# Designs tried in a protein design run: peptides against a protein of PDB entry 3HUF. Part 24

Target 1, 320 residues: chain A of PDB entry 3HUF
Amino acid sequence: MWIIEAEGDILKGKSRILFPGTYIVGRNVSDDSSHIQVISKSISKRHARFTILTPSEKDYFTGGPCEFEVKDLDTKFGTKVNEKVVGQNGDSYKEKDLKIQLGKCPFTINAYWRSMCIQFDNPEMLSQWASNLNLLGIPTGLRDSDATTHFVMNRQAGSSITVGTMYAFLKKTVIIDDSYLQYLSTVKESVIEDASLMPDALECFKNIIKNNDQFPSSPEDCINSLEGFSCAMLNTSSESHHLLELLGLRISTFMSLGDIDKELISKTDFVVLNNAVYDSEKISFPEGIFCLTIEQLWKIIIERNSRELISKEIERLKYA

## One batch from the design tools (peptide; made by RFdiffusion4, then SolubleMPNN)

Design b1_p10_5_s2 (from b1_p10_5 with I3E Y7F)
Fold by OpenDDE base, seed 3:
Structure b1_p10_5_s2 (fold): chain B 320 residues (1-320), chain A 10 residues (1-10)
Amino acid sequence: as target 1 above (320 residues)
Amino acid sequence: DEELEEFEKE
């Protein structure tokens, strides 16, 4: 989200969130959803127009800001952004920090981008929320991105957490739920005058972890916990691969259960399967190797003695 | 202030 602040009380000492939209900036405008009052004798009644675009798909992957357009409204002294005069037709900015000077005002409006990118695990949830979140200037998507700051977990009581949720947790992404998204939707108007009124996702995250025994206390408890073990994985998802890498596993990939030969077995401690393959093929598992789902692996990995537990399971099947 | 009057005419 874009946040503006200014020195010299020209913004009345307040920080303001700018959502996607158009704002008239000037001395003789009243603060509302489309106007920013700036108090200075050196600022025109209507000085500039700010236009913030909705997030692009690229912004979700890069963590870049919503495009910020500035146009001077034909003022005597013009408008500058980052010490450059705004062109007659306006200019667009993708920098995360904008120093906006209105005319000869000695104080600048400082616009800064607060990075927030929300990944969804469920496409239905994305479909439900994406429009509203984009109108807040929040990029959204389904795919893993290094720019993601938040991950939406679906509140399904009694279901195991998904691989996406597991990976998001280990990646130290803030896990949130639909309740947080609902809360975000309600605060849009209140943050016009005070950007500090934005809800903290960390509280939501803490509550999720506290109330769900499927999470370890910290990602650090699981990261590299299986260092020295080797697994084979069906090459189905990048997230599953990255999850297993974060556990410290050496990973071999295969395309079908038929590719699990003696050579693969000889170098592999266990085979990780998705639920669909595990459930359908459990009768035809190769002999002499431990096969489990990612969810079953997760149940082991969240235990304090995960290395011992997995070793016991490996041994059990070697002698069976 | 003369500077304000110039800005009021715009």
Scores: peptide ipSAE 0.020, ipTM 0.666, DockQ to the pose 0.149
Fold by OpenDDE base, seed 5:
Structure b1_p10_5_s2 (fold): chain B 320 residues (1-320), chain A 10 residues (1-10)
Amino acid sequence: as target 1 above (320 residues)
Amino acid sequence: DEELEEFEKE
């Protein structure tokens, strides 16, 4: 989201979130969803127009800012952004930091981008929330990205957490739920005067962890917890691969269960399978190797004695 | 600004 602040009292000492939309900026406007009052004698009654675009698809992957357009409203002394005069037709900016000078005002409006990028675990929730979140200037998507700051957990009552949720947790992405999204949807008007009124996602995350026994207390409890072990997995899921890497596993990939030969078994402590393959191929599991799902592995990893538990299972099946 | 700390940790 774009946040503006200013030196001195020109923004009344308050920070303001600018959501996607158009704002008339000037001395003689009243603060609302379309106007930014700036208190200076050096600023025109109507000085500039700010237009913030909704996030692009690219912004989801980069964590880049919503495009910020500035147009001077034919003022005597013009408008500058990053010490450059705004062109007659207006200019667009993608920099994360904008120093906006209105006329000869000695104080600048500082606009900075607070990166918030929300990944969804399922397309249904994305479809439900994407429009509202985009109107807040929040990029949204389904795919993993290094720019993702938040991950929306699908709360299906009685289901195990998904691989996406597990991975998001280990990546230290803030896990949120629909309750937080609902709260975000209500803040648009309240944050006009004070950007600090944004809801704390970390508190939501803490509550999710506390109320769900499928989460360890911290990602650090699981990261590298299986260092020194080796696994093999089907080359089907990148998220699953990355999850296993974060556990400290050495990973071998195979294309089919038929590729699990004696050589692979000799180098591998266990095989990780998706639920579909695990359920369909139970009868065809190779002898002398421990096969489990990611969900079964997760149940072991969240235990304090995960290394001992996994070792016992490996031993049980190697000598059976 | 507790929310800024969420973004600086990445």
Scores: peptide ipSAE 0.006, ipTM 0.391, DockQ to the pose 0.016
Fold by OpenDDE base, seed 2:
Parts: structure tokens; C-alpha cells; sequence
Structure b1_p10_5_s2 (fold): chain B 320 residues (1-320), chain A 10 residues (1-10)
């Protein structure tokens, strides 16, 4: 989201969130959803127009700002952004930091981008929330992104957290739920006057982790916890692969259970399968190898003695 | 300071 602050109390010493939309900026406007009052004798009654665009798809992957357009409203002394005079037709900016000078005012308006990108675990929730979140200047999507700051966990997901949620947690993404999204949707009017009134996502995350026994205390408890072990998996899920990498596993991939030969078994401590394959092919599992699901593996890795638990299970199946 | 107040009265 865009946040504006100013020197010399020209914004009354307050920070303001600018959501996507159009704002008239000047001395003789009243603060509302489309106006920004600036208190200085050196500023015109109606000085500039700010237009913030909704997020692009590219912004979700890059964590870049919503496009910020500035137009001078034919003022005597013009408008500058980052020491450059705004062009006659207005200019658009994608920089994360903007110093806006209105006329001869000795104090600048400082606009800065606070990155927030929300990943969803399921398309239904994305479809429900994306429009409202985009109107807050928040990029949204389903695919993994290095720019992702928050991940939406579905509370109605059955007795186990999803692989997406597991991976988001290990990536140190802030896990949020539908309750936090509801709070975000309601604060739009209240945060116009005070940017500090934004709900704390980190507090929401801490509460989710504390109240759900399916999460370890921290991602650090699980990252590289299985270093030195080797697994094999079906080449079906990139997200599952990345999850296993974060556990410190050496990973081999195969296309079918029939590709699991004696050589692969000799190099592999266990095989990771999805639930559908595990349930359908259980009778066809190769002898002498431990097969488990991601969910079964997760139940082991959240324990403090995960390495000992895995070792015992491997030994049990080698001697059976 | 006075010159800017006059220009906004027109």
C-alpha cells in the first residue's frame, strides 16, 4: 500500500494510506476518500491530482508498487517529484519512494510503498476476496511468488493443513485467515485519518500458530531438520518438492511406482506420495522401502525428535 | 508570503 507522510506538519503530523483511486491535493480541500488537505501558504487551493492504479498481475510477482500518477493542476510554481518537474499532461511513477514538492513549499510529501502480496491456497477464496483486496492496493494470486508476504489459510480445510500452508509456513510467510481478510475489508474508511489503525497480521499469525497443534513453534524448528536423509517422490508437485528441499532432504523424482528399482531403493530412505497414490497403490508398494504421504511426514517433522522418529520408522520396515 | 495570498483571490 502507499503511505504518505510530510515534513513541517503540512499533513498535520499524520500518516495516511492511499488506496487505489483519485485524490485532489491542496490547501483548501477537506480530507476524505478523494481529497488530501495540505497546510501551507505556499500551496494552491487545488494544487495536484494523485491517481493510484489497482495492482497489476506483474506486481504480485515483483512486489512492486501500484502505479502512482501525479498531475499538476496548472499551478503557478508547478509540482516536482524526486526533484523533477511533473510534465504538463502528468507523469506516472513506479518507484517505491516519492518525494513530492508542491510549488515553493519548503516541506515535501514523502510517499513510500509498503509491500503486501497475498497468496491464496484455493481459487474459491481468491475469487471471493481478490476484488476487494485489489481495491486496497494489495496484489493477490494463487501461484508461489518470492514477493508473497501473506498466505491465506482456509479454516474449512479438513483435519489437516494443506501442502501450500506447510510450504508458506516454512518460507516464513505470514499465515492469515478469513477473519483477517474481513478486518482488512472493514478498515478502509478508518485508516484514511491514521495509517497505524491497520490490523496487525503478525498478531493474527501468532494466534493461528498458538491455537493449532499442526504447526511447530517456528519455521526454524523444521528447516533442515531432516538434513542427511534421502527421499524419492512422484514428479507431480513442484510445491511438494520445494517443501521437501526446505526440510534439507536429498530428493529423487520418479514418474511411476514401477520406476522404483533396486538402485533407487538403495539410495532412498523413504518414498513420499500424494494421498491418492498412497491409497490406491498401497498393495503395490515395493518391499523394503518406507512409503508415506506429505501429511504423514508433516506429523513427524513437527515433533522435537523428528530425526529419531524417522530413523525408527525406516529401521522398522527394513527388518520387517 | 503576501504575494501568494493575493494570487489566490483572483
Amino acid sequence: as target 1 above (320 residues)
Amino acid sequence: DEELEEFEKE
Scores: peptide ipSAE 0.019, ipTM 0.654, DockQ to the pose 0.141; fails the geometry check
Fold by OpenDDE base, seed 1:
Structure b1_p10_5_s2 (fold): chain B 320 residues (1-320), chain A 10 residues (1-10)
Amino acid sequence: as target 1 above (320 residues)
Amino acid sequence: DEELEEFEKE
């Protein structure tokens, strides 16, 4: 989201969030959802128009800002952004930091981008929330992104956490739920006056982890916990692969159970399968190899003695 | 001072 602050108390010492939309900026406007009052004698009554666009798909992957358009409203001394005069037709900016000078005002409005990108675990939740979140200037998507700051956990009562949730946890993404999204929707008006009123996602995350026994206390408890072990994985998802990498596993990939030869078995401690393959082909598993699902692996990983547990399971199946 | 008076008219 865009946040504005200013020097010299020209914004009354307040930080303000700018959501996607259009704002008239000037001395004689009243602060609301479409106006930004700036207190300086060196600023026109109606000085500039700020227009913030909704996030693009690219912004979800890059963590880039919503496009920020500035237009001078035919003022005597014009408007500058980053020491450059705004053109007569307005200019658009994608920089994460904007120093906006209105006329001869010695104090600048400082606009900075606070990165927030929300990944969803399922398309249904994305479909429900994407529009509202985009109107907050928050990029949203389903696919893994290095720019992802938050991950929406699907709360199905009694279900195991998904691979996406496991991976989001290990990569230290802030896991949130629908309650946090609902809270975000309610603060839109209140944060006009004070950007600090944005809800703390870390508090939501802490509560989720505390109340769900499927999570370890920290990602650090699981990261590299299986260092020195080797697995073979059915090529299922990038998230599954990345999850296993974060566990410190050496990973070999295969396309079918038929590709598991004696050489692969000799170098592999266990095989990781998706649920569908595990359930359908459990009767045809290669001899002498331990096969498990990612969810079964996760149940082992969250235990304090995960290395001992996995070793015992490997041994049991070598002698069975 | 003169520059401030011109801004009161905008």
Scores: peptide ipSAE 0.020, ipTM 0.661, DockQ to the pose 0.238

Design b1_p10_5_s3 (from b1_p10_5, 4 letters changed)
Fold by OpenDDE base, seed 3:
Structure b1_p10_5_s3 (fold): chain B 320 residues (1-320), chain A 10 residues (1-10)
Amino acid sequence: as target 1 above (320 residues)
Amino acid sequence: DKEHEEFEKE
């Protein structure tokens, strides 16, 4: 989201979130959802127009800012952004930091981008929330992204957490739920004058983790916890691969169980399968190899003695 | 407001 602040109390000492939309900026406007009052004798009554676009698909993957358009409203001294005069038709900016000078005002409006990108594990939830979140200047998507800051977990009582949730946790993404999204939708008006009133997702995250025994105490408890072990996995999902990498595993990929030959078995401690393959093929597992699902692996990983547990299972099946 | 016209003139 875009946040503006200014020197010299020209914004009354307030930080303000700018959501996607159009703002008239000037000395003689009243602060609201479409106006930004700037207090300076050097600023025109109506000085500039700021237009913030909704996020693009690219912004979800890059964590880049919503496009920021600035237009001077035919003022005598114009408007500058990053020391450059704004053109007559306005200019658009994708920099994360903008220094906006209105006329001869000695104080600048500083706009900075606070990255917030929300990944959804569930396409139905994405469909429900994407439009509203985009109107907050929040990029949304289903795919993994290095720019992802938040991950929406579905609260299903008694269900196992998904691989997406496991991976989101290990990569230190803030896990949130629908309650947080609902809260975000209501806060839009309250954060206009005080950007600090933006709801803290970390509180939601802490509550999710605390109330769900499927999470370890921290990602650090699991990251590289299986260093020195080797696994083979079915080439099914990128998230599964990345999850296993974060556990410190050496990973070999295969396309079918038939590709698991003696050579692969000799260098592999265990095989990771998806639930569908595990359930359908459990009768046909190669001899002398420990096969498990990611969910079964996760249950071991969250235990304090995960390495010992894995070692025992490997020994039990490799020498059986 | 005359004061604002003066500041635009300086």
Scores: peptide ipSAE 0.021, ipTM 0.654, DockQ to the pose 0.468
Fold by OpenDDE base, seed 5:
Structure b1_p10_5_s3 (fold): chain B 320 residues (1-320), chain A 10 residues (1-10)
Amino acid sequence: as target 1 above (320 residues)
Amino acid sequence: DKEHEEFEKE
């Protein structure tokens, strides 16, 4: 989201969030969803137009800002952004920091991008929330991205957390739920006057972790917890692979259960399978190897003695 | 885009 602040009380000492939309900026406008009052004698009654675009798909992957367009409204002294005069037709900016000078005002409006990119675990939740979040200037998507700051957990009552949720947790992404999204959707009007009224996602995250026994206390409890172990997995899920990497596992990939030969078994402590393969092929598992799902692995990982638990299971099947 | 589509189809 774009946040503006300014020196010299020209924004009344307040920070404001700018959501996607068009704003008339000037001395003789009233603050609302489409106007930014700037208090200076050197600023025109209607001085500039700011237009913030909705996030692009690219912005989700890059964590880049919503495009910020500035147009001078034919003022005597013009408008500058980052010390450059805004062109007659307006200019568009993708920099995360904008110093906006209105006319000869000695104080600049500082616009800065607060990175917030929300990944969704499922397409249904994305479909439900994406439009509203995009109108807040928040990029949204389903795919993993290094730009993701938040992850929406799919709360199905009584279900295990998904691989996506597990991975998001280990990546130290702030896990949020629908309650946070609901709260976030309500702040649009309140943050016009005070950007500090933006809800803290960390509190939501803390509450999720506290209230769900499927989460360890911290990602650090799980990261590299299985260092020194080796696993094999079907080459079916990138998220699953990355999750296993974060656990510190050496990973071998195979294309079919038929590739699980004596050589692979000799080099591998256990095999990780997806639920579908585990359920369908359970009767066909090779002898002498521990096969489990990611969800089963996660249940072990969240335990304080995860290494001991895994070692016992490996031993049990190696000597069976 | 293509690599992720291949992983979801198996």
Scores: peptide ipSAE 0.000, ipTM 0.236, DockQ to the pose 0.007
Fold by OpenDDE base, seed 2:
Structure b1_p10_5_s3 (fold): chain B 320 residues (1-320), chain A 10 residues (1-10)
Amino acid sequence: as target 1 above (320 residues)
Amino acid sequence: DKEHEEFEKE
């Protein structure tokens, strides 16, 4: 989201969020959803127009700002952005920091981008929330991105957390839920969007982790916890592969259970399967190898003695 | 300063 602040109390000492939309900026306007009052005798009654665009699909992957357009409203002394005069037809900016000078005002308006990109695990939830979040200037998507700051967990009562949620946790993204999204939607109804009114996502995350026994206390408890072990997995899920890598596992991939030969067994401690394959082909598992699902593995990983638990299970199957 | 106050009153 864009946040504006200013020197010399020209914004009354307030930090304001600029959601996607159009704003008239000047001395003789009243603060509302489309106007920004600036208190200076050196600023025109109606001085500039700011236009914030909705996020692009590219912004979700880059964490870049919503496009910021500035137009001078034919003022005597013009408008500058980053010490450059704004062109006659207006200019568009993609920099994360903008110093906006209105006329001869000795104080600048400082606009800065606070990166917030929300990944969804569920397509239905994305479809429900994407439009509202985009109108807040928040990029949204389903695919993994290095720019993602938050991950939406679906609260299904009694269900195990998904592989996407497990991976988001280990990547140290802030896990949020539908309650947090609801709180974000209410902020849009304010006439003056003060940056201090934004709900604390980190508090929401702490509450989710504290109240759900399926999470360890920290990602650091799980990252590289299985260093030195080797697994094989069916080549079906990229997220599962990345999750296993973050656990410190050496990973071999196979296309079918029939590809699990003596050579693969000799270098593999256990096989990770998806639920569908595990349930359908349990009778056809190779002898002498430990097969488990990612959810079964996760239940072991969240325990403090995960290495000892896995070692015992491997030994149990070698001597059976 | 006075010229700037006059121009903003128009």
Scores: peptide ipSAE 0.023, ipTM 0.662, DockQ to the pose 0.233
Fold by OpenDDE base, seed 1:
Structure b1_p10_5_s3 (fold): chain B 320 residues (1-320), chain A 10 residues (1-10)
Amino acid sequence: as target 1 above (320 residues)
Amino acid sequence: DKEHEEFEKE
């Protein structure tokens, strides 16, 4: 989200969130959803127009800012952004930090981008929330992104957490739920005056972890917990691969169970399968190798003695 | 001072 602050008291010492939309900036406007009052004798009554665009798909992957357009409203002394005069037709900016000088005002408006990108685990939830979140200047998507700051867990009562949720947790992404999204929608008006009123997602995350026994106490409890073990993985998802990497596993990939040869077995402690393949191919598993799902693996790795548990399961199958 | 007076008229 865009946040503005200013030097001196020209913004009354307050920070403000700018959501996607259009703002008239000047001395003789009243602060509201479409106006920013700036208190300086060196600023025109209506000095500039700020327009913040909704996030692009690219912004979800890059964590880049919503496009920030500045237009001078034909003022005597013009408008500058990052020491450059704004062009007659206005200019657009994608920099994360903007120093906006209105006329001869000695104080600048400082706009900075606070990155917030929300990944959804479920397409249906994305469909429900994406529009509203985009109107808050929050990029949204389904695919894994290094720019993601938050992950929406799908709450199906009684279901195991998804691989996406597991991976998001290990990546130290803030896991949130629909309650946080609802809360975000309610603060839109209150944050106009004070950007600090933005809800803390970490509180939501702490509550989710506390109330769900499927999570370890910290990502650090699981990261590299399986260092020294080797697995073979059916090429299922990039998230699954990255999850196994974060566990410290050496990973070999295969395309089908038929590709599991004696050489692969000799170098592999266990095989990781998706649920569909695991359930359909149980009868066709190679002899002498431990096959499990990611969900079964997760149940082991969240235990304090995960290494011992896995070792015991590997041994059981070598002697069977 | 004069520069401030011109801005009050815009």
Scores: peptide ipSAE 0.024, ipTM 0.675, DockQ to the pose 0.240

Design b1_p10_5_s4 (from b1_p10_5, 3 letters changed)
Fold by OpenDDE base, seed 3:
Structure b1_p10_5_s4 (fold): chain B 320 residues (1-320), chain A 10 residues (1-10)
Amino acid sequence: as target 1 above (320 residues)
Amino acid sequence: DKVLEEFEKE
């Protein structure tokens, strides 16, 4: 989200969130959803127009800001952004920090991008929330991104956490739920005047972790916890692979259960399967190898003695 | 507390 602040009380000491939209900036406008009052004798009554675009798909992957357009409204002394005069037709900016000078005002408006990119675990939740979040200037998506700051957990009571949620946790993304998104939807009007009223996702995350025993106490408790073990996995999702890598596993991939030969078994401690394959093929598991789901593996990993537990399961099946 | 400190540093 874009946040503006200013020196010399020209914004009345307020920090303001700018959502996607158009703002008339000047001395003789009243603060509202489309106007920014700036208090200086050196500023025109109507000085500039700010236009913030909705996030692009690219912004979700890069963590880049919503495009910020500045147009001078034919003022005597013009408008500058980052010491450069704004062109006659306006200019667009993708820098995360903008120093906006209105005319000869000695104080600048500082616009900065607060990085927030929300990954969704499922398409249904994305479809429900993406429009509203985009109107807040928050990029959203389903795919893993290095720019993701938050991950929406689907709040289904009694279900195991998904691989996406597991991976998000280990990747140290802030896990949020629909309750946080609901809360975000209510604050839009209040944060126009005070950007500090934006709710902290960390409180939501704290509550999720506290109230769900499926989470370990720390990502660090799980990262590299299975170093030295080897697994084979069905070549399904990149997230599953990355999750197993974060556990410190040596990973071999296979395309079908039929590809699990003696050679693969000889170099593999256990086989990781997705739920669909595990449930459908339970009767046809290769002999002499421990097969489990990622969810079953996760239940072992969250235990303090995970290495001992996994070793016992491996041994149990080698002698079976 | 420790989990949160890792998330608060970003």
Scores: peptide ipSAE 0.013, ipTM 0.516, DockQ to the pose 0.011; fails the geometry check
Fold by OpenDDE base, seed 4:
Structure b1_p10_5_s4 (fold): chain B 320 residues (1-320), chain A 10 residues (1-10)
Amino acid sequence: as target 1 above (320 residues)
Amino acid sequence: DKVLEEFEKE
């Protein structure tokens, strides 16, 4: 999201979130959803127009800012952005930091991009929330992205957390739920005067972890917890592979259970399967190898003695 | 508490 701050109390000492939309900026406007009051004698009554675009699909993958357009409203002393005079027709900016000088005002408006990029685990929830979140200047998507800052888990009571949720947790992504999204949707008016009124996503995340025994206390409890072990996995989602990498596993990939030869078995401590293959092929598992699902692996990983538990299962099958 | 301090520093 775009946040503006200013020196010399010209924004009344407050930070403000700018959502996608158009703002008239000046001395003689009243703060609302389309106006930014700036308190300075050196600023015109109506000085500039700020226009923030909705996020692009590319912004979801890059974590780039919503496009920020600045137009001077034919003022005597113009407007500058990053020491450059704004052109007569306005200019557009994709920089994460903008120093906006209105006329001869000695104090700048500092606009900065706070990255907030929300990944959804559930396509139905994405479909429900994406429009509203985009109107807040928040990029949204389903696919894994290095720009992801928040991850929306589905609150299905009694279901195991998904691989996406597991991976998001280990990546230190703030996990949020529908309650946080609901709260975000209500703050659009309240944050006009005070950006600090944004809902605390970390508090939501704390509550999710505290109330769900499927989460370890920390990502660090799981990261590299299986260092020194080797696994083979069916060619599955990228998230599954990345999850196993974060556990510190050496990973080999195969296309079918039939591709698991004696050489692979000799170098592999266990085989990770998706639920569908595990359930369908459990009668035909290779002899002498421990096969488990990612969800079964996760249940072991969240235990304090995960290495001992894995070692016991490997030994049990090696001597069976 | 320690887990959250890591998330707050980014």
Scores: peptide ipSAE 0.012, ipTM 0.539, DockQ to the pose 0.011
Fold by OpenDDE base, seed 5:
Order: C-alpha cells, then structure tokens, then sequence
Structure b1_p10_5_s4 (fold): chain B 320 residues (1-320), chain A 10 residues (1-10)
C-alpha cells in the first residue's frame, strides 16, 4: 500500500494510506477518501491530483507498487516528484519512494510503498476477496511468489492444514485468515486519518499458530529436519516439491507408480503421494517401500522426534 | 515464544 507522510505539520503529523483511487491534494480541501488536505500557505487551494492504480498481476510477483500518477493542477509553482518537475499532462511513477514537493512548500510529502502481497490457498477465497483487496492496493494471487508477505489459511475446522499452508509457514510467511481480511476491509475509512490503524497481521498470525496444534513450534524445527533422507514423488506439485526441499530431502520424481522400480526403491527411503493417488492406488503400492501422503509426512515432521519416527517406518517396511 | 521472536526480527 502507498503511505504518505510529510515533514513538518503539513499533513498534521499523521501518516495516511492511499488506496487505489484519485485524490485532490491541496490547502483548501477536506480530508476524505478523495482529498488530501495539505496545510501550507505555499500550496494552492487545489494543487495536485494523485491517482493510484489498482495492482497489476506483475506487482503480485515483484512486490512492486501500484502505479502512482501525479498531475499538477495548473499551479503557479508546479509540482515536483523526486526533484523532477511534473509534466503538464502528469507523470506516472513506479518507484517505491516518492518525494513530492508541492509548489514552494519547504516540506515534502513522502510517499513510500509498503509491500503487502497476499497469497490465497484456494481459488474460492481468492475470488471472494481479490476485488476488495485490490481496491486496498494489495496484490493477490494463488501462485507462489517471492513477494508474498501474507498467506490466507483456509479455515476448515477439523481438516489438516494444506500443503500451501505448510509451505507458507516454513517460508516464514505471515499466515492470516478470513477474520484478518474482514478486519482489513473495515479500516479503509479510518486509515485516511492515521495509517497506524492498520490491523496487526502478526497478532492474527500469533493467534492462528497458538490455537492450532498442526503447526510446529517454529519453521526452524522443520527446515532440514530430514536431511540425509531421500524421497520420491509424482511430478505433479511444485509446492510439494518445494516443501520437501525445505525439509532437506533429496527428491526423485516419477510420472506414474509404474515407474517405481527396484532402482528407485533402492535409492529412496519413502514415496510421497498426494491424497488422490494414495487413496486410489493404495492397493498397488510397491512392496518394500514406505508410501505416505504429504499430510501424513507433515504429522511426522511436526513431532520433535520426526527423524526417529520416519526411520522406524522405513525400517518396518524394509524388513517386512 | 520462539516463533514470535523470528517474525519480530524482520
């Protein structure tokens, strides 16, 4: 999201979030969803127009800012952004830091981009929330992104956490839920006066982890916890692959259960399957190899003695 | 809480 602050008292010492939309900036406007009052005698009554675009798909992957357009409203002394005079037709900016000088005002408005990129675990939740979040200047998506700051956990009471949630946790992504999104959606009007009124995602995350025994005590307890073990998996899920990599596993991929030959068995400690394959093909599992789902693996991984547990299962099947 | 200490350091 874009946040503006200013030197001196020209913004009354407050930080303000600028959501996607158009703002008239000037001395003789009242702060609202479309106006930014700037208190200086050197600023025109209506001085500039700020237009913030909704996030692009690219912004979700890069964590880049919503495009920030500045137009001078034909003022005597113009508007500058990053020491450059804004053109008569306006200019657009993709820099994460903008120093906006209105006329001869000795104080600048500092606009900075605070990255918030929300990944969703399922398309249904994304479909429900994406529009509202995009209107807050928050990029959203389903795919893994290095720019992801938050991950929306699907609250299914009594179900195992998803692979996406597992991976998000191990990546140290702030896990949030629908309650946070609901709260976030309510603050739009309040944060026009004070950007500090944004809800604390970390508090939400704390509550999620505290109240759910499916999370390990820390990501570090799981990262490389299975170093030295080897697994095989179907080449179907990138998230599953990345999760297994974070566990320190050597991973072999196969295309079908029929590819699980003696050679693969000889170099593999266990096979990781998705639920659909596990349930459908359980009668066709190769002899002498430990097959489990990623959810079953996760249940082992969250235990303090995960290595010992896995070793016992491997041994049980090698000597059966 | 160890989880919290890691997220508070960023």
Amino acid sequence: as target 1 above (320 residues)
Amino acid sequence: DKVLEEFEKE
Scores: peptide ipSAE 0.012, ipTM 0.565, DockQ to the pose 0.010
Fold by OpenDDE base, seed 2:
Structure b1_p10_5_s4 (fold): chain B 320 residues (1-320), chain A 10 residues (1-10)
Amino acid sequence: as target 1 above (320 residues)
Amino acid sequence: DKVLEEFEKE
C-alpha cells in the first residue's frame, strides 16, 4: 500500500494510507476519501491531483507499487517529484519512494510503498476476495511468487493443512485466514487518517500457529531437517517439489509407479505420493520401499525427532 | 518471540 507522511507538520503529523483512487491535494480541501489537506501558505488551494491505480498482474510477481500518477493543477510554482518538475499532462511513477514538493513549500510529502502481496491457496477464495483487496492496493494471485508476503489458509475444520500452506509456512510467509481478510476489508474508512490502525497480520499468524497443532514452532525446525535422505516423487506439483527441497531432501522424479525400478529403490529412502495415488494403488506398491503421502511426511516433520522417526519407518519396511 | 523476529525482518 502507499503511505504518505510529511515534514514540518504539513500533514498534521499523521501518516495516511492512499488506496487506489483519485485525490485532490491542497491547502483548502477537507481530508476525506478523495482529498488530502496540506497545511502551508506556500501551497495552492487546490495544488495537485494524485491518482493511484489498482495493482497489475505484474505487481503480484514483482512486489512493485501500484502506479502513482501526479498532475499539477496549473499552479504558479508547479509540482516536483524526486526533484523533477511534473510534466504538463502529469507523470506516472513506479518508484517505491517519492518525494513530492508542492510549489515553494520547504517541506516535502514523502510517499513510500509498503509491500503486501497475498497468495491464495484456492481459486474460489481468490475469486471471492481479489476485487476487494485490489481496491486496497493489494496484489493477489494463486501462483507462487517471491513477492508474496501473506498466504491465505483455508479454514476447513478437521482437515489437514494443504501442501500450499505447508510450503508457505516454510517460506516464512505470514499465514492469514478469512477472518483477517474480513477485518482488513472493514478498516478501509478508519485507516484514512491513521496508517497505524492497520490490523496486525503477525498477530493473526501467531494465533493460527498457536491454536493449530499441525504447525511446528518455527520454519527453522523443519528446514533441512531431512538433509541426507533421498526421496522419489511422482511428477505432480511444483509446490510439493519445492516443499521437499526445503526439507533438504534429494529428489528423484518419476511419471508412474511402474517406473520405480531396482536402481531407483537402491538410491531412494522413501517414495512420496499424492493421496489419490496412495489410496488407489497401495496394493501395487513395489516391495522393499517405504511409500507415504506428503501429509504423512508432514506429521513426521513437525516432530522434534523427525530424523529418528523417518529412519525407523525406513528400517521397518526393509526388514518386513 | 524469536519466531516473529524472523518474519518481521523480511
Scores: peptide ipSAE 0.012, ipTM 0.521, DockQ to the pose 0.011

